# Designs tried in a protein design run: peptides against a protein of PDB entry 6IDX. Part 26

Target 1, 380 residues: chain A of PDB entry 6IDX
Amino acid sequence: KELAKLSADVTFATEFINMDGIIVLTRLVESGTKLLSHYSEMLAFTLTAFLELMDHGIVSWDMVSITFIKQIAGYVSQPMVDVSILQRSLAILESMVLNSQSLYQKIAEEITVGQLISHLQVSNQEIQTYAIALINALFLKAPEDKRQDMANAFAQKHLRSIILNHVIRGNRPIKTEMAHQLYVLQVLTFNLLEERMMTKMDPNDQAQRDIIFELRRIAFDAESDPSNAPGSGTEKRKAMYTKDYKMLGFTNHINPAMDFTQTPPGMLALDNMLYLAKVHQDTYIRIVLENSSREDKHECPFGRSAIELTKMLCEILQVGELPNEGRNDYHPMFFTHDRAFEELFGICIQLLNKTWKEMRATAEDFNKVMQVVREQITRA

## One batch from the design tools (peptide; aimed at target 1 K141 N191 N324)

Design b2_p14_1_s4 (made by RFdiffusion4, then SolubleMPNN; from b2_p14_1, 6 letters changed)
Fold by OpenDDE base, seed 3:
Structure b2_p14_1_s4 (fold): chain B 380 residues (1-380), chain A 14 residues (1-14)
Amino acid sequence: as target 1 above (380 residues)
Amino acid sequence: APPLPSSFSSFSFS
């Protein structure tokens, strides 16, 4: 207990480390000797002293043995562990993951998402916070392929549901530390969009062009009787599509693929448009047809608006940026849906279309409308 | 809480 308190002092820590004191603490954890009177209390103080000593940055985290890691992971994975030991064990694992890629690999083998999710189902917000902090550390340090797999896994859906029901909708105020960890989890989740945001469309890729063609089909052919015979000459068909792409509000109505060569938002804008068209088809068709029938120059260009809105949302959500330590602004909506970014896009594109109408905007007012929409989104 | 599906309990970060 006294050692744990003194270990917060850098002068004491330096002297204690120079006397190999930290090695003695690690060996005490490794031994697992439950035969000592007050073992749980002694262990909690040992883990506190270890954390405080390591926080001075004098000793590398790579000094810890695999036996030490397995003992600490054992305190997180076992259901009947003292809350004080569990809390410190979560913090130690977080620090190990953050400070060492080699320790990340070892911890990732010893800890399951299911075990961490179980610590979110408790009423103790401190345990919930440290469990999310460890999840965030593991998510941050995971290889990109593994992060994407984790995001797509049923585990993430369950994690979001558990966070929503046991943390966000809990009967207790969210503390600053928990709000920060929820913010971090959101930022890390949105950073998975960076690849698509930075992916340029290839105008020569037929599969990518078929997506744009599908947007046209959903907007204009969904009500058209299949009786429009395949026999209208290839030139008339190309001219018809150019008109349709103009009505869809693409900047390059001759080759809409060129509008998706700008990064950001690249292919992510096309993903959002396709999601809207497939999942919210009635909303998509309404937005497109309301503007395609206008001859008064007050048409809202859907394609251009969708691209610039996707870019704006990426800027607002800081896609591709690391979490900031001083931020705690999390959005509960991102825990309510598996495709929360695309759903946010679907809400914001309706807001944009409404704002465009209310402002009686023309193509010259486009940047002014986007600025008003930005202010509306950032105040919500 | 109901037991997590085996897929959730076995999901590893490695």
Scores: peptide ipSAE 0.019, ipTM 0.553, DockQ to the pose 0.021
OpenDDE base, seeds 1, 2, 4, 5: peptide ipSAE 0.010, 0.009, 0.022, 0.012; ipTM 0.459, 0.470, 0.558, 0.463; seeds 1, 4 fail the geometry check

Design b2_p14_2 (made by RFdiffusion4)
Pose (drawn by RFdiffusion4):
Structure b2_p14_2 (pose): chain A 370 residues (1-223, 234-380), chain P 14 residues (1-14)
Amino acid sequence: KELAKLSADVTFATEFINMDGIIVLTRLVESGTKLLSHYSEMLAFTLTAFLELMDHGIVSWDMVSITFIKQIAGYVSQPMVDVSILQRSLAILESMVLNSQSLYQKIAEEITVGQLISHLQVSNQEIQTYAIALINALFLKAPEDKRQDMANAFAQKHLRSIILNHVIRGNRPIKTEMAHQLYVLQVLTFNLLEERMMTKMDPNDQAQRDIIFELRRIAFDAETEKRKAMYTKDYKMLGFTNHINPAMDFTQTPPGMLALDNMLYLAKVHQDTYIRIVLENSSREDKHECPFGRSAIELTKMLCEILQVGELPNEGRNDYHPMFFTHDRAFEELFGICIQLLNKTWKEMRATAEDFNKVMQVVREQITRA
Amino acid sequence: SRRELQEKAAKEAK
């Protein structure tokens, strides 16, 4: 108890650390008997002292043994133990992950997505905060080529709805540190879109060109003489600036292939809305048609700007858009809503092709005021 | 701090 008190003082901590005092603590956790049942209070003070000592930055986090790591991960992976032990255990794991790629790799193997998510279902906000913090730390430290798989795994176990039901709509008001972790989670989540945003279409890749052909087919085949007239104009009546080679329009980065993904999502998941928008504007040879392809690409880019896809998380922000915690595919759903808004605003302005940038500005103002 | 480490880890991820 006294050690937990004094370890926050650097003057004391240095003295204790210079006698390998941290090893006394790690050895106790590694091999001490009945710690959770008979000595939980002692164990809580031990973990408090350990974290306080390590927070002085005198020694590397890489000093910790695989046995110590496993024992701490064990306290998190178990059907919940004492709240004080769990809080400190989650905090130790977060610090290990943030401070070492090696420790991240070992910890990622010792804890499951389901175990971490289950700790969000406790009524204690600090436990919830550390759980989200550990999840954020795993995302921050995951290799670029593994982060997407981790996101899918957490999504399949309902991380989003559990956060919505147990944190955002929970009884306890969200305090500043929890709000910060929700901000970080949202930033990391949007940043999963960044690679596709910056990926150019290969116009010479037939498989990618066939995606655009399929987009056009879904809409034009819903319309006979009129259908023929649409196809004679290649992709003009689908609204692409490059009428003959629309794949070239997807070399603009941002938004790149993310725009294509959004269009395909709208066509497949919301086929009626996609068909309505395209057919209202595919036979219009007055200058008043809203160009779908050009509008979708620019809207995708605009949404990426508004939502700050690619921005790094920082210390100063605690903001988040709660509606993104209400749908697994909220970004794509937002695209669909905004493309309908864009078409409504276009008609309200009796807009022509020359008005394209003005309409996009009004849409930007509509979205950002909402 | 936790936030400093998170920001540092984010910068390293790039």

Design b2_p14_2_s1 (made by RFdiffusion4, then SolubleMPNN; from b2_p14_2, 6 letters changed)
Fold by OpenDDE base, seed 1:
Structure b2_p14_2_s1 (fold): chain B 380 residues (1-380), chain A 14 residues (1-14)
Amino acid sequence: as target 1 above (380 residues)
Amino acid sequence: SRRSRMEAAAREAR
């Protein structure tokens, strides 16, 4: 207990470390000697002292043994561990993951996201916070391939549901630290969109062109079988498509694929449009047809608007940026749906279309409409 | 801080 208090002092820490004191603490954890009276209390103070000593940055985290890691991971994976030990073990694992890629690999083998989710189903917000913090650390340090797997896993749907039901919709006010961890989780999840945001459309890729053609089909020919994709389009068919792409509000009416060559938002804008068209077909068709029937120059260019809105949402959500220590602003909506970004896009594109009508905007007012929509989104 | 370590680790992970 006294060691745990003194370990916060850098002078004491330096002297204790020079006397191999950390090695003694690690060996106490490694031994797992449950034979001592008050073992749980002693262990809790040992883990506190260890964490405080390591927080001075004097000793590398790579000094810890695999046995130590397994013991700490064991305290997190076991259902009947003292809350005080669990809390400290989560904090130690987080620090290990953050400070060492080698330790990340070892910890990722010993602990599942499912085990960490179980620690969210508790009334203790501190335990919930440390569990999310460890999830965030694992997510941050995961290789790109594993980040996508973590995002796609059933564990993420379950994680979002548990966070929504047990943290966000909990009967307790969310503390600043929990709000920060929710913000971090949001940022890390939205950063998975960065690849698509930075992917340029290849105008020569037929599969990507077929998506644009599918957007046209859904808008203007929703009852027609997609199998009638005209191979050798006659000049009359090309002229028809140019008209349709103009009505869709693309900037390049001849080759809409060129509108997706700019990054950001690249292919992410096309993904959002396709999601809207498939999942919210009635909303998509309504937005397109309401603007395609207007010859009064008050038409809202859907294609251009969707691209610029996707870019704006990426800017607002800071897609591709690292989480900031001082930020704690999270969006509860992010936890309500699997495709929360695309759903947000679907809400915001309707807001944009409404705002365009209310302003009686023309193509010259485009930037003004986007500015008003930005203010509306950031205040909501 | 714990948060500062996370930001540092995030910078190193890029």
Scores: peptide ipSAE 0.059, ipTM 0.803, DockQ to the pose 0.829
OpenDDE base, seeds 2, 3, 4, 5: peptide ipSAE 0.061, 0.052, 0.069, 0.067; ipTM 0.807, 0.797, 0.814, 0.810; seeds 2, 4, 5 fail the geometry check

Design b2_p14_2_s2 (made by RFdiffusion4, then SolubleMPNN; from b2_p14_2, 5 letters changed)
Fold by OpenDDE base, seed 5:
Order: structure tokens, then sequence, then C-alpha cells
Structure b2_p14_2_s2 (fold): chain B 380 residues (1-380), chain A 14 residues (1-14)
């Protein structure tokens, strides 16, 4: 206990480390020897002292043995562990993951996100916070291939549901540290959109052009049997499509694919448009047809608006930016929807369309509408 | 601090 307290002092820590004291603490953990009177209390203080000593940054985290890692991971994976040991073990694992890629690899083999979810189902917000922080650490340090898998596991209704029900909708106020960890988790998840945001459309890719054609089909031919293959459009059909792409509000009516060549938002805008068209078809058709029937220059250009809104949402959500230490702002919607970004887009595009009408905007007012919409989104 | 550890780790992950 006294060692744990003194270990917070840098002068004591330096001297204790110089005396190989930290090695003694690691060996106590590695031994797993439950034979000591008050073992749990002793272990809790040992882990506290170890954390405080390591927090001085005097010793590399790579000094820890695989046996130490396994013992700490064991305290996190075992049921009915003392709360004080569990809390410190989660914090140690977080620190190991954050400070060493080699330790990340070892820890990722010993623990699963599924095991950490069990620590979210408790009433102790400190344990919940440490569990989310370890998930965040694992997510941050995961290689790109595994990061998508972790996000998919997070997108699994279970983790989101657990966070929503046990953390966000808990009977306790969310502390600043928990709010920060929820923010971090949101940022790390939205950063997976960066690839699509930076993916330029290839105007020669037929599959991508077929998506744009599908947007046209859903808007204008929704009652027509899909069996009308896009046959070799006569010049009359090409002229018809150019008109349709104008009514959809694309900037390039001849080749709408050119509108998706700007990065950001690249293909992410097309993904959002397609999601809206398929999942919220009535909303999509309404937005398009309300503007396509107007001959008064007050038409809201859906295609252009969708692209610029996607870009704006990426900017607001700071897609591709690392989480900031001082930020605690998270969106509860992120935990309520499987496709939270696309759902946010669907809400915001309706807001944009409404704001456009209320302002009686023309194409010249486009930037002014976008500014008003940005203010509305950031105040919500 | 815990936050300082995360910030360092985030900087090292870029």
Amino acid sequence: as target 1 above (380 residues)
Amino acid sequence: SRRSRMEKAALESK
C-alpha cells in the first residue's frame, strides 16, 4: 500500500526502478501465488505500484514477460475477479497495447472484445470505462485488416446495445472519462469511412456507373419492371438520361461519374446516396421528385447537395483525424444504428432539402444553404 | 495520465 502511494512520486520511482524494484513486482504477478494472506489486496497494490511506476515512462513496456501478460489477461478473462484487480488489469492491458505493437499482438491473442463486453454489463462505471478504453486501444493499434473486423464486431448489435443500455442509458450520469472513451470509440469507427471518402470514382468502371443508373431508375422508373435492361440507348435515350441526371441534381449531367472524382468525399457520397435510395426509398423519391417537378429555378440539386453534405459530415465528424484528448462529445445515434453515418446523412439531407425550400434558395444560394445546414447540424 | 497515454499512442499510430 505504501509502495503504491510512493510509486506516484517520480523521485521514488526512479530510485525504486534503479534498485530493480519493478522486476520484483512483475515477478509477484507472474508467480500467481494465491497462498499469501490477503493475496487480493496485496495484488491490487502490486498492480497499482506497477502502473504508477510505468506511468513515469522510465521503463519500456516491452520489458514485461509473456507470463505477466497472461496473468493480467487472466484477471480480465476470469469471472469473479476482485474489482480492484480487474480495474488495474484493464488499465495495464490498455497501457501495454498503447505503448507497444509487440504487446498489442500478444494481448490480441489472449483476449477478445467479447470478453471485454462482460465488463460493460456491470454497474461500476470505472470498470466500464477501463473496458471501453481497452477496446479503443485494441482498435487503434489493430492493423488495417483487423480494424475492419473489430468495427464489424462493434457494429454487431451486441456491443452497441450493451453500451447503449448499460452505459449511455444507465441511471448514472456519464462521467467525463467515460464520455471521452465513447467519443474515442466513435472517432475510431468513423475513421473507417476514410478509405471510401478518399476513393475516387473511376468514370470507366461500369459497376460504379450502374450504381448511378440505379439511382436514376429508383427515382424515375420505380414502378417499371427491372427487366428493361439498360439496352443500348438510342440517342433519344442518351438525351433522356442527361435530362434525368439534371433532374437528379448532378453537376455533370452528361457524365455524373465526374461528380464523384473529387476526394473527399469520393465514393462515400455515392454510398450514402445508394443507401438512402434503397433503405429510405420513399424519402429519396420524394426529395428527387419534389425538385425535378420545379421549373422555377428553386430546385434543390440532390446530387450536388448529397456530395457536399457528405463532405460536410466528414468535416464535422473529423473523419480521418485521430481522437483528441480533450474531446468528450459523442453522438448517441452512433450507438443506436448499424449504419449510423448513412442514417445521419439521411436525416441531414432532409434537413438540407427543407432548409433550401424555407430559404427559397436557387443554385446561387447553394453555399449559403450549406452554411445554414452546417449550423443546424452542429447545434443539434 | 491515461489520456496522455492515449494521445501518445494515437500519434504513434499515424
Scores: peptide ipSAE 0.030, ipTM 0.754, DockQ to the pose 0.727
OpenDDE base, seeds 1, 2, 3, 4: peptide ipSAE 0.028, 0.026, 0.026, 0.027; ipTM 0.750, 0.740, 0.743, 0.622; seed 4 fails the geometry check

Design b2_p14_2_s3 (made by RFdiffusion4, then SolubleMPNN; from b2_p14_2, 6 letters changed)
Fold by OpenDDE base, seed 3:
Structure b2_p14_2_s3 (fold): chain B 380 residues (1-380), chain A 14 residues (1-14)
Amino acid sequence: as target 1 above (380 residues)
Amino acid sequence: SLRSKMEAAAREAK
């Protein structure tokens, strides 16, 4: 206990480390000697002293043995009653993951997100906070392939459901630290969109062009019997599609693929449009047909609007940026749906279409409408 | 509000 208190002092820490004191603490954890009276209390103080000593940055985290990691991971993965040991063990694992990629690899083999989810189902908000902090550390340090797998996995859906039900919808006020960890998890989840945001459409890729063609089909051919593909020559079909792409509100109505060559938002805008068209088909068709039937120059260009809205949402959500320690702004919506960004897009595109009508906007007012929509989104 | 719509969509997506 006294050692744990003194370990916060840099002068004491330096002297104690120079005496190999930290090695003695690690060996105490490694030994697992449960035969001592007050073992749990002594272990909690040992782990506290270890953390305080390591926080000075004098000793590399890579000094820890695999036996030490397994003991600490064991305190998190096993049903332990001691809250103090669990809390310190979560904090040690977080620090290990954050400070060493080699320790991340070892910890990721010993601990599953499923085991950490069990610590979210408790009434102790501090344990919940440290469990989310460790999940965030694991998510931050994971290779890109593993991050995507983690986000798509049932574990992530379950994690979001547990966070929503046991943290966000809990009867207790969310502390600043928990709000920060929820913000971090949100930012890390949105950073998975960065690849698609920075992916340029290839105008020569037929598979990518077929997605744009599918948007046209859903908007204009959804009621047309597939038998009425008129046997009209290739040129009449091209001219018809150019009209349809103009009605869809693409800037390049001759080759809409060119509108997706700008990064950001690149292919992410097309993904959002396709999601809207498939999941919210009635809303998509309504927006497109309502604007396509206007001849008064008050048409809201859906394609252009969808691209610029996707870009704006990426800017607002800071897609591709690291979490900021000074921020705690999280949106509960992002814990409710697996495709929360696309759902947000679907809400915001309806808001944009409404705002366009209310302003009686023309194509010249486009930037003014987007500015008003930005203010509406950021104040929500 | 946009927030109320987001919260409503968040409820319907369950």
Scores: peptide ipSAE 0.022, ipTM 0.527, DockQ to the pose 0.023
OpenDDE base, seeds 1, 2, 4, 5: peptide ipSAE 0.018, 0.018, 0.013, 0.016; ipTM 0.525, 0.515, 0.477, 0.471

Design b2_p14_2_s4 (made by RFdiffusion4, then SolubleMPNN; from b2_p14_2 with E4K L5Q K8E)
Fold by OpenDDE base, seed 5:
Structure b2_p14_2_s4 (fold): chain B 380 residues (1-380), chain A 14 residues (1-14)
Amino acid sequence: as target 1 above (380 residues)
Amino acid sequence: SRRKQQEEAAKEAK
């Protein structure tokens, strides 16, 4: 206990480290010797002293043994561990992951996000905070090939639901540190959209062109009586599609693929449009047909609007920004749905369409409508 | 600090 307190002092820490004191602490953890009287209390103070000593940055985290890592990971993975040991063990794992890629690799073999979920289902906010912080650390240090898997684990309805119900909707005020860790987790989640946001459509990719064709099919062929078989030759069919793409509100109604070559929002806009068309088909069809039947120049160009709205949402949500140490703002809404971004898009595109009608907008008013919609979204 | 370490790790991951 006294050692743990003194370890916060840099002068003491320096002298203690120079006396190989930190090695003694690591060996106490490595031994796992439960035979000592007051072992749990002693271990909790040992782990505290170890953390405080390491926080001075005098000793590299790479000094820790695999046995030490396994003991610490063991305290996190075991169902019945003293809360004081668990808290410090989570903090040590977080620090190890953050400070060393080699330690990350070893820790990622010993623990799973699934094991950390149990530490979110507790009334202790400090435990919950350290558990989320460790998830964030694992996400940050994951190699690119595994980053999507970590993301998918977060997108898992279970982890999301547990965070929502046990952390965000807990019967207690969220402390600033928890708010920061939720912010970090949200930023890391939004950064998964960055790849799609920065992916240009290839106008020669048939699969991507088929998605645009599917948007046309859902809008126009789903309500068409089967008697209106698209009748005559290739030229009339091409002219028909050009009309359909104009009614869909694409800027390039001859080749709509060109509208998705700009990054941001690139393919992310097409993903949002396809999600709306498949998941909210009635809403999609309504928006398209309400504007396609207008001859008054007050038609809202859906395709253009969807692209610019996707870009706007990426700007509002700061997609691709790195987590800032000073921020603690998070959106609880993004913990309510697995496809929360696409659902937000679906809400916002309806808001845009409504605002366009209310303003009696024309194509010349497009930027004014977008500015009003931005204000509406940022105030909600 | 923890927050600084997270920010640094995020910079290294980009």
Scores: peptide ipSAE 0.441, ipTM 0.941, DockQ to the pose 0.920
OpenDDE base, seeds 1, 2, 3, 4: peptide ipSAE 0.436, 0.437, 0.434, 0.441; ipTM 0.940, 0.941, 0.940, 0.942

Design b2_p14_3 (made by RFdiffusion4)
Pose (drawn by RFdiffusion4):
Structure b2_p14_3 (pose): chain A 370 residues (1-223, 234-380), chain P 14 residues (1-14)
Amino acid sequence: KELAKLSADVTFATEFINMDGIIVLTRLVESGTKLLSHYSEMLAFTLTAFLELMDHGIVSWDMVSITFIKQIAGYVSQPMVDVSILQRSLAILESMVLNSQSLYQKIAEEITVGQLISHLQVSNQEIQTYAIALINALFLKAPEDKRQDMANAFAQKHLRSIILNHVIRGNRPIKTEMAHQLYVLQVLTFNLLEERMMTKMDPNDQAQRDIIFELRRIAFDAETEKRKAMYTKDYKMLGFTNHINPAMDFTQTPPGMLALDNMLYLAKVHQDTYIRIVLENSSREDKHECPFGRSAIELTKMLCEILQVGELPNEGRNDYHPMFFTHDRAFEELFGICIQLLNKTWKEMRATAEDFNKVMQVVREQITRA
Amino acid sequence: SNRYQAYMDYRAAS
């Protein structure tokens, strides 16, 4: 108890650390008997002292043994133990992950997505905060080529709805540190879109060109003389600036292939809305048609700008958009809603092709005021 | 280098 109190003082901590005092603590956790059952209070003070001592930055986090790591991960992976032990254990794991790629790799193997998510279902906000913090730390440290798989795994176990039901709509008001972790989670989540945003279409890749052909087919085949007239104009009546080679329009980065993903999502998941928008504007040879392809690409870019896809998390922000915690595919759903808004605003302005940038500005104002 | 490293350092130091 006394050690936990004194270890926050650097003057004391240095002295204790210089006698390998941290090893006394790690050895106790690694091999001490009955720690959770008979000595939980002692164990809580031990973990408090350990974290306080490590927070002085005198020694590397890489000093910790695999045995110590496994024991701490064990306290998190178990059917919940004492709250004080769990809080400190989650905090130790977060610090290990943030401070070392090697520790991240070992910890990622010792804890499951389901175990971490289950700790969000406790009524204690600090436990919830550290659980989200550990999840954020794993995302921050995950190699670029593994982060997407991790996101899918957390999604399949319902991380989003558990946060919505147990944190955002929970009884206890969200305090500043929890709000910060939600902000970081949202930033990391949006940043999963960044690679596709910056990926150019290969116009010479037939498989990619066939995606655009499929998009056009879904809409034009819903319309016979009128259908033939649409196809004779290649992709003009689908609204692409490059009428003959729309794949070239997807070389603009941002939004790149993310725009294509959004269009395909709208066509497949919301086929009636996609068909309505395209057919209202595919036979219009007055200058008043809303160009779908050009509008979708620019809207995708605009949404990426509004939502700050690609921005790094920082220490000064605690903001988040709660509606993104209500749908597994909220970004794509937002695209669909905004493309309908864009078409409504276009008609309200009796807009022509020359008005394209003005309409996009009004849409930007509508979205950002909402 | 890790793109989030500055935030991780900040968070670790907090």

Design b2_p14_3_s1 (made by RFdiffusion4, then SolubleMPNN; from b2_p14_3, 6 letters changed)
Fold by OpenDDE base, seed 3:
Structure b2_p14_3_s1 (fold): chain B 380 residues (1-380), chain A 14 residues (1-14)
Amino acid sequence: as target 1 above (380 residues)
Amino acid sequence: SNKYQAYLDARSRA
């Protein structure tokens, strides 16, 4: 107990480390010897002292043995562990994951996100916070090839639901530390959009062009079979498509694919448009047809608006940026749906269309409308 | 980037 308290002092820590004191603490954990009187209390203080000593950055995290890692992981994976031991074990694992890629690999073999979700279903907010912190650490340190798979896993969908129901909608105020971890999880989730945001459309890729054609089909010919490849049309059909792409509000009416060659937002804008068209078809059709039927120069260009809105949302949400320790601003709405970014886009495109009408905007007012919409989104 | 390392360094000290 006194050691744990003194370990926060850098002078004491330096002297204690020079006496190989930290090695003694690690061996106490590694031994797993439950035969000692007050073992649980002793272990809790040992883990506290270990954390405080390691926080000075004097000793590398790579000094820990596989036996130590397995013991700590065991305290997190077992259903009935002392709360004090569990909390410290979560914190130790977080620090291990963050500070060492080699330790991350070992920990990722011993612990699953599914096991950590059980620690979110408790009344202790500190345990919930450290559990989310460890999940965030695992997410952050995951290889790129596994990151998307981890995000798409049932565990992540379940994690979102558990966070929403047991943390955000819990009967207690959210502390600053928890708010920060929710912010971090949000940022890491949005960073999965970076690849699509930075992917340029290939104007020569027929499969990508077929998505744009599908947007046209859904808006103007909902009863037509999608199997009609846009390339097989007569010149009259090509001229018809140019008119349709103008009515859709693309900047390049001849080749709308060119509008998606700018990164950001690249293909992410097309993904949002397709999501809106398929999941919120009535809303999509209404927005497109309302503006396509106008001849008063007050048409809201849907295609251009969708692209610039996607870019704006990426800027507001800081897609591709890393979490900042000074921030704790999370959006509860992003925990309500698996496709929360696309749902946000669907809300914001309706707001944009409304704002355009209210302002009686023309194409010359486009940037002014976007500024007003930005202010509306950032104040909500 | 410097921001990433700063975040890790801040979190490792918290």
Scores: peptide ipSAE 0.068, ipTM 0.734, DockQ to the pose 0.555
OpenDDE base, seeds 1, 2, 4, 5: peptide ipSAE 0.022, 0.033, 0.044, 0.030; ipTM 0.607, 0.679, 0.710, 0.702

Design b2_p14_3_s2 (made by RFdiffusion4, then SolubleMPNN; from b2_p14_3, 8 letters changed)
Fold by OpenDDE base, seed 4:
Structure b2_p14_3_s2 (fold): chain B 380 residues (1-380), chain A 14 residues (1-14)
Amino acid sequence: as target 1 above (380 residues)
Amino acid sequence: MNKYEDYLKARASS
């Protein structure tokens, strides 16, 4: 107890470390010896002193043994641990993950996200905070492939649901630290969009071209009179596609793939358009056909609008930016759906079409409409 | 270079 208090002092910490005192603390944890009276209290103070000593940065986190890591991971993975031990164990694991790539690898083998999710299903917000903090640390230190796997996994859907139900919709105020960890998790989640946002379409990639063709098919082949059988010569077909791509509101009516070569938003705009067309097909068809049936110069170019809206949403949500310790603003909406960004796009593209009509906009007013829509989104 | 190095440095200094 007194050691834990004194360990916050850098002068004491330096002398205690010089006396190999930290090695004694690590060995106490490694021994796992429950034979001592008040073992749980002693262990909680040992872990506190260890954290405070390590926070001085005098000793490398790489000094810890695999046995120590396994003991700490054991306190997090076991269902019946004292709250004080659990909290400190989560904090130690977080610090280990953040400070050492070698420790991250070891910890990522010993602990699952599923085990950490169990610590979110509690009434203690401090435990919930440290559990999310450790999840965030694991996400930050994971290689890109493993981060994407973490985000796509059933564990992430479950994590989102548990956070929504047990943290955000909890009967208690969200404390600043929890709000910060939710902010960090949100930023890390949005940063998974950065790859697609920065991916240029290859106009020669047939699979990517087939997506654009699918957008055309969904919009126009459902209403196409069977008299336009696909057997009309290749030139009529190319001319037909150019007309269809014009009606879809692409800037390049001949080769719409060229509209997706700009980064940002690159392929992310095409992903959003395809999501809208497949998941919200009636909304997509309505938006496209409403703008294709106008003989007045007041057509809203869907393709161009979708691209610029995707870019705008990336700017508003700060996609690709790093989390910082000074922020705690998170959006509960992004915990409500697995495809929350694409759903937001689907809401905002309808708002854009509405705003375009209300303004009686033409193609020359495009940037003004986008500015009004930006203001509407940022005020919502 | 770890994309999050600046965040990690800020967090390690707090």
Scores: peptide ipSAE 0.115, ipTM 0.769, DockQ to the pose 0.689
OpenDDE base, seeds 1, 2, 3, 5: peptide ipSAE 0.032, 0.090, 0.034, 0.027; ipTM 0.694, 0.744, 0.682, 0.688

